# Designs tried in a protein design run: peptides against a protein of PDB entry 6PSE. Part 21

Target 1, 78 residues: chain A of PDB entry 6PSE
Amino acid sequence: PSEEEEYARLVMEAQPEWLRAEVKRLSHELAETTREKIQAAEYGLAVLEEKHQLKLQFEELEVDYEAIRSEMEQLKEA

## One batch from the design tools (peptide; made by RFdiffusion4, then SolubleMPNN)

Design b1_p11_5_s3 (from b1_p11_5, 4 letters changed)
Fold by OpenDDE base, seed 1:
Structure b1_p11_5_s3 (fold): chain B 78 residues (1-78), chain C 78 residues (1-78), chain A 11 residues (1-11)
Amino acid sequence: as target 1 above (78 residues)
Amino acid sequence: as target 1 above (78 residues)
Amino acid sequence: MEEFFRSILEE
């Protein structure tokens, strides 16, 4: 049987004292995992914002570059 | 009493059937939260890589822009 | 920050 099936059997055959301890363990792990998930989401958002600002700067530079390139092309053709 | 204190009392006074259901609920929530945490980390790494590639492109464009700007400045001063 | 994300995936 899989570990999942063995765990399910353990839960079904367990005494109340074990079940209470398991509820406490799972509650603790859930709280910690939730905090880590939230932190990961916050950091991910921060990186997205940084990437967005960088993209805006890149697009502004592209506009300036094309303007100078066009002016240079005109000067070379004259 | 706090919600945490009330929940703790509920767990202590609960029948085995309720405790088994709570273990199942918490296990499910923990599994989902864990998957979400992993997904957030994967997305965070992907965005970091995208930002890095964008930064490289930006730096290349800056070099090209400075080259044209310098050439243009020389032409204007001549 | 990259190390943080990698630490989650290496658990």
Scores: peptide ipSAE 0.567, ipTM 0.868, DockQ to the pose 0.931
Fold by OpenDDE base, seed 2:
Structure b1_p11_5_s3 (fold): chain B 78 residues (1-78), chain C 78 residues (1-78), chain A 11 residues (1-11)
Amino acid sequence: as target 1 above (78 residues)
Amino acid sequence: as target 1 above (78 residues)
Amino acid sequence: MEEFFRSILEE
């Protein structure tokens, strides 16, 4: 049998004291995992914001670069 | 009483059938939350890589921009 | 931050 099937059988045959302990364990793990998920999402958002700011700076530099490039090219053609 | 205190009391007074159902519910939520946490981490790494590539492009453009700017400034001073 | 994400995936 799989671990999942064995666990399911254990739950079905368990006494109330074991079940209460298992509810407590699972509740704790769920709370921890939820906190970690939220933290990962917050970090992901922070990186997205950093990337966005960098993209804006990049686009501004592209505009300035093309302006100088164009002016330089015109001077060379004259 | 807080929701947490009320829930704790419910668990202590619950029948085995309710406890088994709660174990099943919590197990399911833990599995889902764990999957979501992993997805958030994978996404975070992807965004970090995108930001890194953008930074490299930005730094390359800065070098090219400074080269043209310097050349243009020299021509104007001559 | 990268280490944090990697630590989650290595669990």
Scores: peptide ipSAE 0.566, ipTM 0.868, DockQ to the pose 0.939
Fold by OpenDDE base, seed 5:
Order: structure tokens, then sequence, then C-alpha cells
Structure b1_p11_5_s3 (fold): chain B 78 residues (1-78), chain C 78 residues (1-78), chain A 11 residues (1-11)
């Protein structure tokens, strides 16, 4: 039998005291996991913002680069 | 009394059938939240990689830009 | 931050 099936059997045969303890355990794990999920989302957003700022800087540099390239081409043709 | 205190009282006074149902509910929520946490982490890593690639492209463009700038300065001084 | 994400995936 799978661990899941074994766990299901344990839950079905458990005494109330064990069940109450399990509710408490699961509640705690859920709270912790929820906190971690939220933190991961916040960190992801921070990285996105950093990437966005970098992209803006990159696009600005591209504009400057093309301007210089164009000017240099004009100088060479003159 | 707080919702937490009310919930705690409910758990302590609940029948085994309710407790088993609550274990099942919490197990489901934990599984879903865990999946979402993992997904958030995977997304975060993906964005980090994208940022890294963008940074490399930016640095390459900076090198090219400085090369052209230097060449143009030399042409103007000659 | 990368380590944080990796730690989640290694659980």
Amino acid sequence: as target 1 above (78 residues)
Amino acid sequence: as target 1 above (78 residues)
Amino acid sequence: MEEFFRSILEE
C-alpha cells in the first residue's frame, strides 16, 4: 500500500486525541507554507522590478548607440 | 473571543467525524498551497535567469558603445 | 534570493 493509503487508514482508525493533534500539526504546516508562498511571490516581484529597470537602461543605451553609429556613418561619408 | 479561540474550542469539542473531515480539508489546502509555493519558486528562478541574460546583453552593448565612442572621438580629433 | 527559491524546490 502507498503511503497515502496508509495515512488514510491511520486517520480513519485514529482516536480523537490523535486527530486533534493532527489538525494542529496540519494547521501549523499550512500557516508556514502559506508564509513561504507569499515570500516567494514577493521575491519574484522584486526580481521582476530589477529586470524591468535593467531593460529600461538597456533600451536607453541602444538609443545612444544608434545615435553615435549614425553620426559616425555621416562623418565617414562626408 | 477571537476566531482562533473559537476554532480551538470547536476542535476540542468536535466529534471524530468532524475531526477526520477537518484533517482531510487541511491536507488538501496544504497540498494546494505547497504546489503554489513551488510554482512561485520556479517562476522566481525563471525571472532571475531572464535578468541574468539581459545583463549579459547589456554589458556586451556597453563594450560596443565604448568602442564606437572611442573611434568617433579619434576621428574628431584628427 | 536564488538560494531561497532553490531551497523550496529541494524540499
Scores: peptide ipSAE 0.569, ipTM 0.867, DockQ to the pose 0.892
Fold by OpenDDE base, seed 3:
Structure b1_p11_5_s3 (fold): chain B 78 residues (1-78), chain C 78 residues (1-78), chain A 11 residues (1-11)
Amino acid sequence: as target 1 above (78 residues)
Amino acid sequence: as target 1 above (78 residues)
Amino acid sequence: MEEFFRSILEE
């Protein structure tokens, strides 16, 4: 049997004291995992915002670069 | 009493059938939350890489821009 | 931050 099947059997055969302890364990792990998930989401959002600001700066520089490039090209063709 | 205290009391007074159901519920939520945490981490890494590549492109454009700007400045001062 | 994300995936 798989570990999952063995665990399911354990839960079915367990006494109330073990079940209460398991509820407590799972509740604790769920709380920790939830906190980590939220933190990961917050960090991901922060990086997205930084990337967005960088993209805006890049696009502004592209506009300025093309303006100067065009002016330089005109001068060299004259 | 807080909701946490009320829940703790419920767990202590619950019958085995309720406890087994609660173990199953918590196990399911833990599995889902864990998967979501992993997805958030994978997404965060992807955005970090995209930001890094964008930064490299930005820095290359800055170099090219400064070169043209300098050349243009020299021409206008002559 | 990268290490944080990697640590989650290595668990």
Scores: peptide ipSAE 0.571, ipTM 0.868, DockQ to the pose 0.942

Design b1_p11_5_s4 (from b1_p11_5, 3 letters changed)
Fold by OpenDDE base, seed 5:
Structure b1_p11_5_s4 (fold): chain B 78 residues (1-78), chain C 78 residues (1-78), chain A 11 residues (1-11)
Amino acid sequence: as target 1 above (78 residues)
Amino acid sequence: as target 1 above (78 residues)
Amino acid sequence: LEEFFRRILAE
C-alpha cells in the first residue's frame, strides 16, 4: 500500500489520544509552513522592486547612450 | 477565552469522528500551503535570475557608454 | 536570499 493509504488506515484506527496529538502536530506544521510561504512572498516582492529600479536605471542609461551615439554619428557625417 | 483556547477545548472534548475529520482538513490545508510555499520559492528564484541578467546587461551598457563618452570628450578637447 | 529559496525547494 502507498504511504497515503497506510496513513489513512492509521488515522481510521487511531485512539482519541493519538488523534489529538496528530491535530496538534499538523496545526504546528501548518503554522510554520504558512509563515514560510508569506516570507517567501515578501522576499519575492522585494526582489521584484529591486529589478524594477534596475530596469529604470537601465532605460535611463539607454536614453543617454543613444543621445551620445547620435551626436557622434552627426559629427562623423559632417 | 482566545480563539486558540476555544479551539484547544474543542479538540480536547471532541469525538473521534470529529478528530478524524480535523486531521483530514489540516492535512489538506498543509498540502495546499506547502505547494504555495514551493511556488513562491520558485518564483523568487526566477525573479533573482532575471535581475541578475538585467544587471549584466546594465554593466555591459555602462562600458559601452563610457567608451563613447570618453571618445566624445577627446574630440571636444582637440 | 537565494539560499532561502533553495532551502525551501530542498525540503
Scores: peptide ipSAE 0.558, ipTM 0.871, DockQ to the pose 0.985
Fold by OpenDDE base, seed 1:
Structure b1_p11_5_s4 (fold): chain B 78 residues (1-78), chain C 78 residues (1-78), chain A 11 residues (1-11)
Amino acid sequence: as target 1 above (78 residues)
Amino acid sequence: as target 1 above (78 residues)
Amino acid sequence: LEEFFRRILAE
């Protein structure tokens, strides 16, 4: 049997005291995992915003570069 | 009493059938939250890599821009 | 920050 099947059997045959302890354990792990998930999401959004700001700066520089390149090309052709 | 205190009392007074159902519920939520946490971390790493690649491209463009700007400045001063 | 994400994935 898989670990999942063995765990399911354990839950089915467990005494109330074990079940209460398991509820407490799972509640604690869920709370911690939830905090970590939220923190990961917040950090991900922060990096996404930084990338977006960098993209804007890059696009501004591209515009300035193309302007100078165009002017330089005109000077070379004259 | 807080919701947490009321929930704690519910767990203390619950029948085995309710406790087994609660273990199943919490296990399911923990599994889903864990998957979401992992997905958030994977996404965060992907965005970090994209930001890094964009930073490299930006720095290359800055070098090219400064080269053209310097050449243009020399032409204006001549 | 990269280390934070890698830590989560290493669990």
Scores: peptide ipSAE 0.557, ipTM 0.871, DockQ to the pose 0.984
Fold by OpenDDE base, seed 2:
Structure b1_p11_5_s4 (fold): chain B 78 residues (1-78), chain C 78 residues (1-78), chain A 11 residues (1-11)
Amino acid sequence: as target 1 above (78 residues)
Amino acid sequence: as target 1 above (78 residues)
Amino acid sequence: LEEFFRRILAE
């Protein structure tokens, strides 16, 4: 039998006291896991914003670079 | 009473059939939330890597830009 | 931050 099947059987045969304890355990784990999920999402958004700002800076620098490159090339051709 | 206190009372007064159903519900939600947490972490790592690569490209462009800028400035001063 | 994500994936 799989661990999942064994656990399901345990739940079906368990006494109320065990079931209440299991509800409490699962509720606690769910709350912790939910908090961690939210924190991971918040960190992900922060990194996305940082990446976006960096992209904007990069694109601005590319424009400035191409302007100087073009001017330099024109001067060298003259 | 808070929702948390009301829920705690409900669990303490509940019949075994309700408790088994609640264990099943919480187990399902925990599994889903855990999967979502993992997915958020995977996405976070991907964005961090993308940001790192972008940073390297930006730094390389800065070096090239400063080289051309400096050369152009020297030519204009002469 | 990278370590945080890696820790989650190691669970």
Scores: peptide ipSAE 0.559, ipTM 0.871, DockQ to the pose 0.942
Fold by OpenDDE base, seed 3:
Structure b1_p11_5_s4 (fold): chain B 78 residues (1-78), chain C 78 residues (1-78), chain A 11 residues (1-11)
Amino acid sequence: as target 1 above (78 residues)
Amino acid sequence: as target 1 above (78 residues)
Amino acid sequence: LEEFFRRILAE
């Protein structure tokens, strides 16, 4: 049987004391995993915001660059 | 009592059938939360890489911009 | 930060 099937059998045959301990274990792991998930999401959002600000700066520089490039091109063609 | 204390009491007084159901519920939620945590981490890495590439492009444009700006300034001062 | 995400994926 798979590990999942073996675990399922264990849960079915377990005594109340083991089941209570397993509930405690799982609740603890769930709490920790939830905190890590939230933290990962917060960090991801922060990086996304930084990337967005960088993109705005990049686009502003592109506008300024094209303005100067165009002016230079006009002067060289004259 | 706090909700945590009430839950702890519930677990202590629960019958095996309830405990098995709770193990199943917690296992399911843990699996889902774990997947979401992993997805958040994968997304975070992707955004970091995109931000890095954008930063490189921005720095390259800055170099080109300063070169043209300098040339233009020299022409205007002559 | 990158290492944080990599750690999660390594678990």
Scores: peptide ipSAE 0.559, ipTM 0.871, DockQ to the pose 0.987

Design b1_p11_6_s1 (from b1_p11_6, 5 letters changed)
Fold by OpenDDE base, seed 3:
Structure b1_p11_6_s1 (fold): chain B 78 residues (1-78), chain C 78 residues (1-78), chain A 11 residues (1-11)
Amino acid sequence: as target 1 above (78 residues)
Amino acid sequence: as target 1 above (78 residues)
Amino acid sequence: SIEEFFRSLLA
């Protein structure tokens, strides 16, 4: 039998005291996992913003670089 | 009373049928939240790597830009 | 670090 099937049987045959304990356990794990999920989302957004700002700076530098490169090329050809 | 206190009372007074249903509900929510957490973490790592690669490219361009800028400055001063 | 945090969530 799969672990899932065995767990399902346990839940069906369990006494109220075990079931209450299981509700408590699952509630705790859910709360913890939810906090971790939220924190991961917040960090993800922060990193995305940092990457975006970096990309803007990179594109600006590319424009400046191409301008100087072009001017330099013209000077060398003269 | 807080919602938490009311929920705790409900769990203590609940019949086995309600408790089994609650275990099922919480198990489902935990599984879903866990998947979302994992997805958020994987996405976060991917964005971090993208930002890192972008930073390397940016730093390389800065070096090239400074080299040309310096050469151009010397030409203008002569 | 943020990276370590993300990795911890996948453990």
Scores: peptide ipSAE 0.672, ipTM 0.875, DockQ to the pose 0.980
Fold by OpenDDE base, seed 5:
Structure b1_p11_6_s1 (fold): chain B 78 residues (1-78), chain C 78 residues (1-78), chain A 11 residues (1-11)
Amino acid sequence: as target 1 above (78 residues)
Amino acid sequence: as target 1 above (78 residues)
Amino acid sequence: SIEEFFRSLLA
């Protein structure tokens, strides 16, 4: 039998005291996992913002680079 | 009484049938939240990698830009 | 680090 099937049997055959303990355990794990999920989302957004700022800087540098490159090309052709 | 205290009382006074249903509910929510957490982490890692690649491209462009800037400065000073 | 945190969530 799979672990899932074994767990299902435990729940079906469990006494109230075990079931209450299991509710407490699951509630704790859910709370912890929820906090981790939220924190992951917040960090993800922070990294996205950093990447966006970097992209803006990169695009500005590309403009400056092309300006100088074009000026130099004109000087070489004259 | 707080919602938490009310919930605690419900768990304490609950019949086995209610407790089993609550275990099932919590297990479902935990599974869903766990999937969301994992997805958030995977996405975060992907964005980190994208930012890293962008940073490398930016640094390469900075090198090229400084080379052209320096060459142009030399031409102006001669 | 943030990367380590993300990796810890996948462990």
Scores: peptide ipSAE 0.671, ipTM 0.874, DockQ to the pose 0.975
Fold by OpenDDE base, seed 2:
Structure b1_p11_6_s1 (fold): chain B 78 residues (1-78), chain C 78 residues (1-78), chain A 11 residues (1-11)
Amino acid sequence: as target 1 above (78 residues)
Amino acid sequence: as target 1 above (78 residues)
Amino acid sequence: SIEEFFRSLLA
């Protein structure tokens, strides 16, 4: 049997004391995992914002660069 | 009593059938939350990489911009 | 770092 099947059997045959302990264990792990998930989401949003700001700066520089490039090109063609 | 305290009391007083169902519920939620956590982490890493690539592009453009700016400044000073 | 945190979640 797979680990999953063995675990399912354990749960089916377990005494109340084991089951209560397992509920507590799972509740704890769920709380921790949930906190980690939320923290990951928060950090992800922060990085997205950083990337967005960087993109805006990049686009501004592109505009400035093209302006100078165009001016330079005109001077070279004269 | 807080919801947490009430839940703790419920677990302490619960019958085996309820406890087994709760183990199954929590196991399911933990599996789903774990998957979501992993997805969030993977996404976060992807965004970090995107930001890094954008930063490299920005730095390259800065170099090019300064080169043209310097050349233009020299021409204006002549 | 944030990167290390994300990696830790995948470990």
Scores: peptide ipSAE 0.671, ipTM 0.875, DockQ to the pose 0.976
Fold by OpenDDE base, seed 1:
Formats: structure tokens, C-alpha cells, sequence
Structure b1_p11_6_s1 (fold): chain B 78 residues (1-78), chain C 78 residues (1-78), chain A 11 residues (1-11)
């Protein structure tokens, strides 16, 4: 039997005291996992914003670079 | 009484059938939230890598830009 | 770091 099937059997055969303890355990783990998920999402958004700002700066520099490159090329070809 | 206190009382007064159903509900929500947390973490790491690659490209372009800028400045001052 | 945090969630 799979671990899931074994756990299901345990739940079905458990006494009320065990079931109450399991509800408490699962509630705690759910709350903790939820906090971690939210924090991961917040950090992910922050990194996305940093990447976006960097991309804008990169594109600005590319424009400036191409302008100077073009001017230099024209001067050298004269 | 707080929502937490009310829920705690419900759990204490619940019949085994309700408790088993609550264990099943919480287990499902925990599994779902865990998958979402993992997905958020994986995505965050991917964005960090993208930002890192972009930063390397930006720094390379800065070096190239300063080289051309310096050469151009020298030519114009002659 | 943020990277360490993300990795901790995958451990």
C-alpha cells in the first residue's frame, strides 16, 4: 500500500483525541506554509522590479552606445 | 471570543466524522499551498538568474561604452 | 539573501 493509503487508514481508525491533535498539527503547518508562500511571492515581485529597472538602464546605454559607435564609424570613414 | 477560540471550541466538541473530514480538508489545502510555495520559489530563482545574466551583459556594455567614449574624447581634444 | 530564502523553501 502507498503512504497515502496507509495514512488514510490511520485517519479512519484513529480515536477522537488523535484526530483533534492532527487537526491542530495540520492547521499549524498550513499557517506556516502559507506565510512562506506569501513571503516568496513578495520577494519574487521585488526581484522582478529590480530586473525591470536594470533592463531599462541597459536599453538606455545601448542607445547611447550605438550613437557614439555610429559617430565614430562616420569619422573614421571620412 | 476570537475566531481562533471559536474554531478551537468547534474542534473540541466535534464528532469523529467531522474531525476526519477536517483532517482531509486541511491535508488537501496544505498540499496545494505547498505546491504553490515551491512554484513561487522556483520562479523566484529563475528571475534571479535572469537578472544576473542581464547585469553581466550591462557591465560588459559599460566597459565597451567607456572605451569608445574615451577614444572619441581624445580625438576631439586633438 | 533572497536566493537563500528561495532555496530554503525547496529543501
Amino acid sequence: as target 1 above (78 residues)
Amino acid sequence: as target 1 above (78 residues)
Amino acid sequence: SIEEFFRSLLA
Scores: peptide ipSAE 0.671, ipTM 0.875, DockQ to the pose 0.972

Design b1_p11_6_s2 (from b1_p11_6, 5 letters changed)
Fold by OpenDDE base, seed 5:
Structure b1_p11_6_s2 (fold): chain B 78 residues (1-78), chain C 78 residues (1-78), chain A 11 residues (1-11)
Amino acid sequence: as target 1 above (78 residues)
Amino acid sequence: as target 1 above (78 residues)
Amino acid sequence: SIEEFFRKLLE
């Protein structure tokens, strides 16, 4: 039998005291996991913003680079 | 009484059938929340990698830009 | 670090 089936059997045969304890355990784990999920989302957004700012800087540098490259090419052809 | 206190009282006074149903509910929510947490973490790591690659490209462009800038400056001074 | 945090969530 799978662990899931074994757990299901345990729940079905459990006394009220065990069930109450399990509710408490699961509630705790859910709360912690929810907090971690939210924090992960917040960190993800922060990294996205950093990436966005870096991309803007990169694009600005590309513009400057092409300007100099073009000027250099004109000087060489003249 | 807070919702938490009311819930705690409900759990303490609940029949086994209700408790088993609550275990099932919480188990389901925990599983879904865990999946969402993992997905958020995976996405975060992906964005971090993208940011890292962008940074490397930016640094490479900076090197190229400074090379051309330096050459241009030398030509102007000559 | 943020990276370490993400990695821990995947353990």
Scores: peptide ipSAE 0.665, ipTM 0.874, DockQ to the pose 0.973
Fold by OpenDDE base, seed 2:
Structure b1_p11_6_s2 (fold): chain B 78 residues (1-78), chain C 78 residues (1-78), chain A 11 residues (1-11)
Amino acid sequence: as target 1 above (78 residues)
Amino acid sequence: as target 1 above (78 residues)
Amino acid sequence: SIEEFFRKLLE
């Protein structure tokens, strides 16, 4: 039998004291996992914002670069 | 009483059938939340990599820009 | 670091 099937059998045959302990355990793990998920989402948003700001700076520099490049090219062709 | 205190009391007074159902519910939610946490972490790593690549491109453009700017400045001063 | 945090979540 799979671990999942064995666990299901344990739950079905368990006494109330074990079940209450398991509810407590699962509740704790769920709370921790939820906090980790939320924190990961927050960090992800922060990195996205950093990337966005960097992209804006990059695009501004591209414009300035092309302006100077074009001017230089014209001077060399003259 | 807080919702947490009320829930704790429900668990302590619950019958085995309710407890088994709660274990099943919590197990399901934990599995879903775990998957979401993993997805958030994977996405976060991907965005970090994208930002890193963008930073490298930006730094390369800065070098090229300063080279042309310096050359242009020298020509204007001559 | 944020990267280390993400990596730990995948362990």
Scores: peptide ipSAE 0.666, ipTM 0.874, DockQ to the pose 0.979
Fold by OpenDDE base, seed 3:
Structure b1_p11_6_s2 (fold): chain B 78 residues (1-78), chain C 78 residues (1-78), chain A 11 residues (1-11)
Amino acid sequence: as target 1 above (78 residues)
Amino acid sequence: as target 1 above (78 residues)
Amino acid sequence: SIEEFFRKLLE
């Protein structure tokens, strides 16, 4: 049997004291995992914003670069 | 009493059938939340890598821009 | 770092 099947059997045959302890354990792990998920989402949003700002700066520099490049090209062709 | 205290009391007074159902519910929610946490972390790492690559491109463009800007400045001052 | 945080979540 798989570990999942063995666990299911354990839950089915367990006494109330074990079941209450398992509820407590699972509740604790769920709370911790939920906090980690939320924090990961917040960090992800922060990085996305940083990337967006960097992209705006990059695009602005590209415009300025093309302007100077074009002017330089015109001077060298004259 | 807080909702947490009320829940704790419910667990303490519950019959085995309710406890087994609660273990199943919590296990399911933990599994889902864990998957979401993992997805958030993977996504965050991907965005970090994209930001890093963008920064490298930006820095390369800055070097090229400064080179042309300097050359143009020299021509205009002559 | 944020990167280290994400990596730890995947361990």
Scores: peptide ipSAE 0.666, ipTM 0.874, DockQ to the pose 0.979
Fold by OpenDDE base, seed 1:
Structure b1_p11_6_s2 (fold): chain B 78 residues (1-78), chain C 78 residues (1-78), chain A 11 residues (1-11)
Amino acid sequence: as target 1 above (78 residues)
Amino acid sequence: as target 1 above (78 residues)
Amino acid sequence: SIEEFFRKLLE
């Protein structure tokens, strides 16, 4: 049997004292995992915003570069 | 009393059938929240890598731009 | 770092 099936059997045969302890354990782990998930989402958003600002700066530089490149090309051909 | 205190009392006074249902509920929520946390971390790392590659491209373009700018400045002053 | 935080979440 899988670990999941064995765990399910354990829960079904457990005494109230064990079940209360398991509720407490799961509640604690859920609270911690939820905090970590929220923090990961916040950091992910911050990195996305930084990447977006960098992309805008890159695109502005590309425009300036192409302008100078074009002017230089014209000067060389003249 | 706080919601946490009321919940704690509910768990202490609950029948085994309610406790088993609560273990099942919490296990399900923990599994989902864990998957979401992992997904957020994976996406965060992907965005960090994309930002890093973009920064490298930006720095290369800055070097090329400064080279052309300097050459253009010299031509204008001559 | 943020990268280290993400890596720890995947452990």
Scores: peptide ipSAE 0.665, ipTM 0.874, DockQ to the pose 0.970

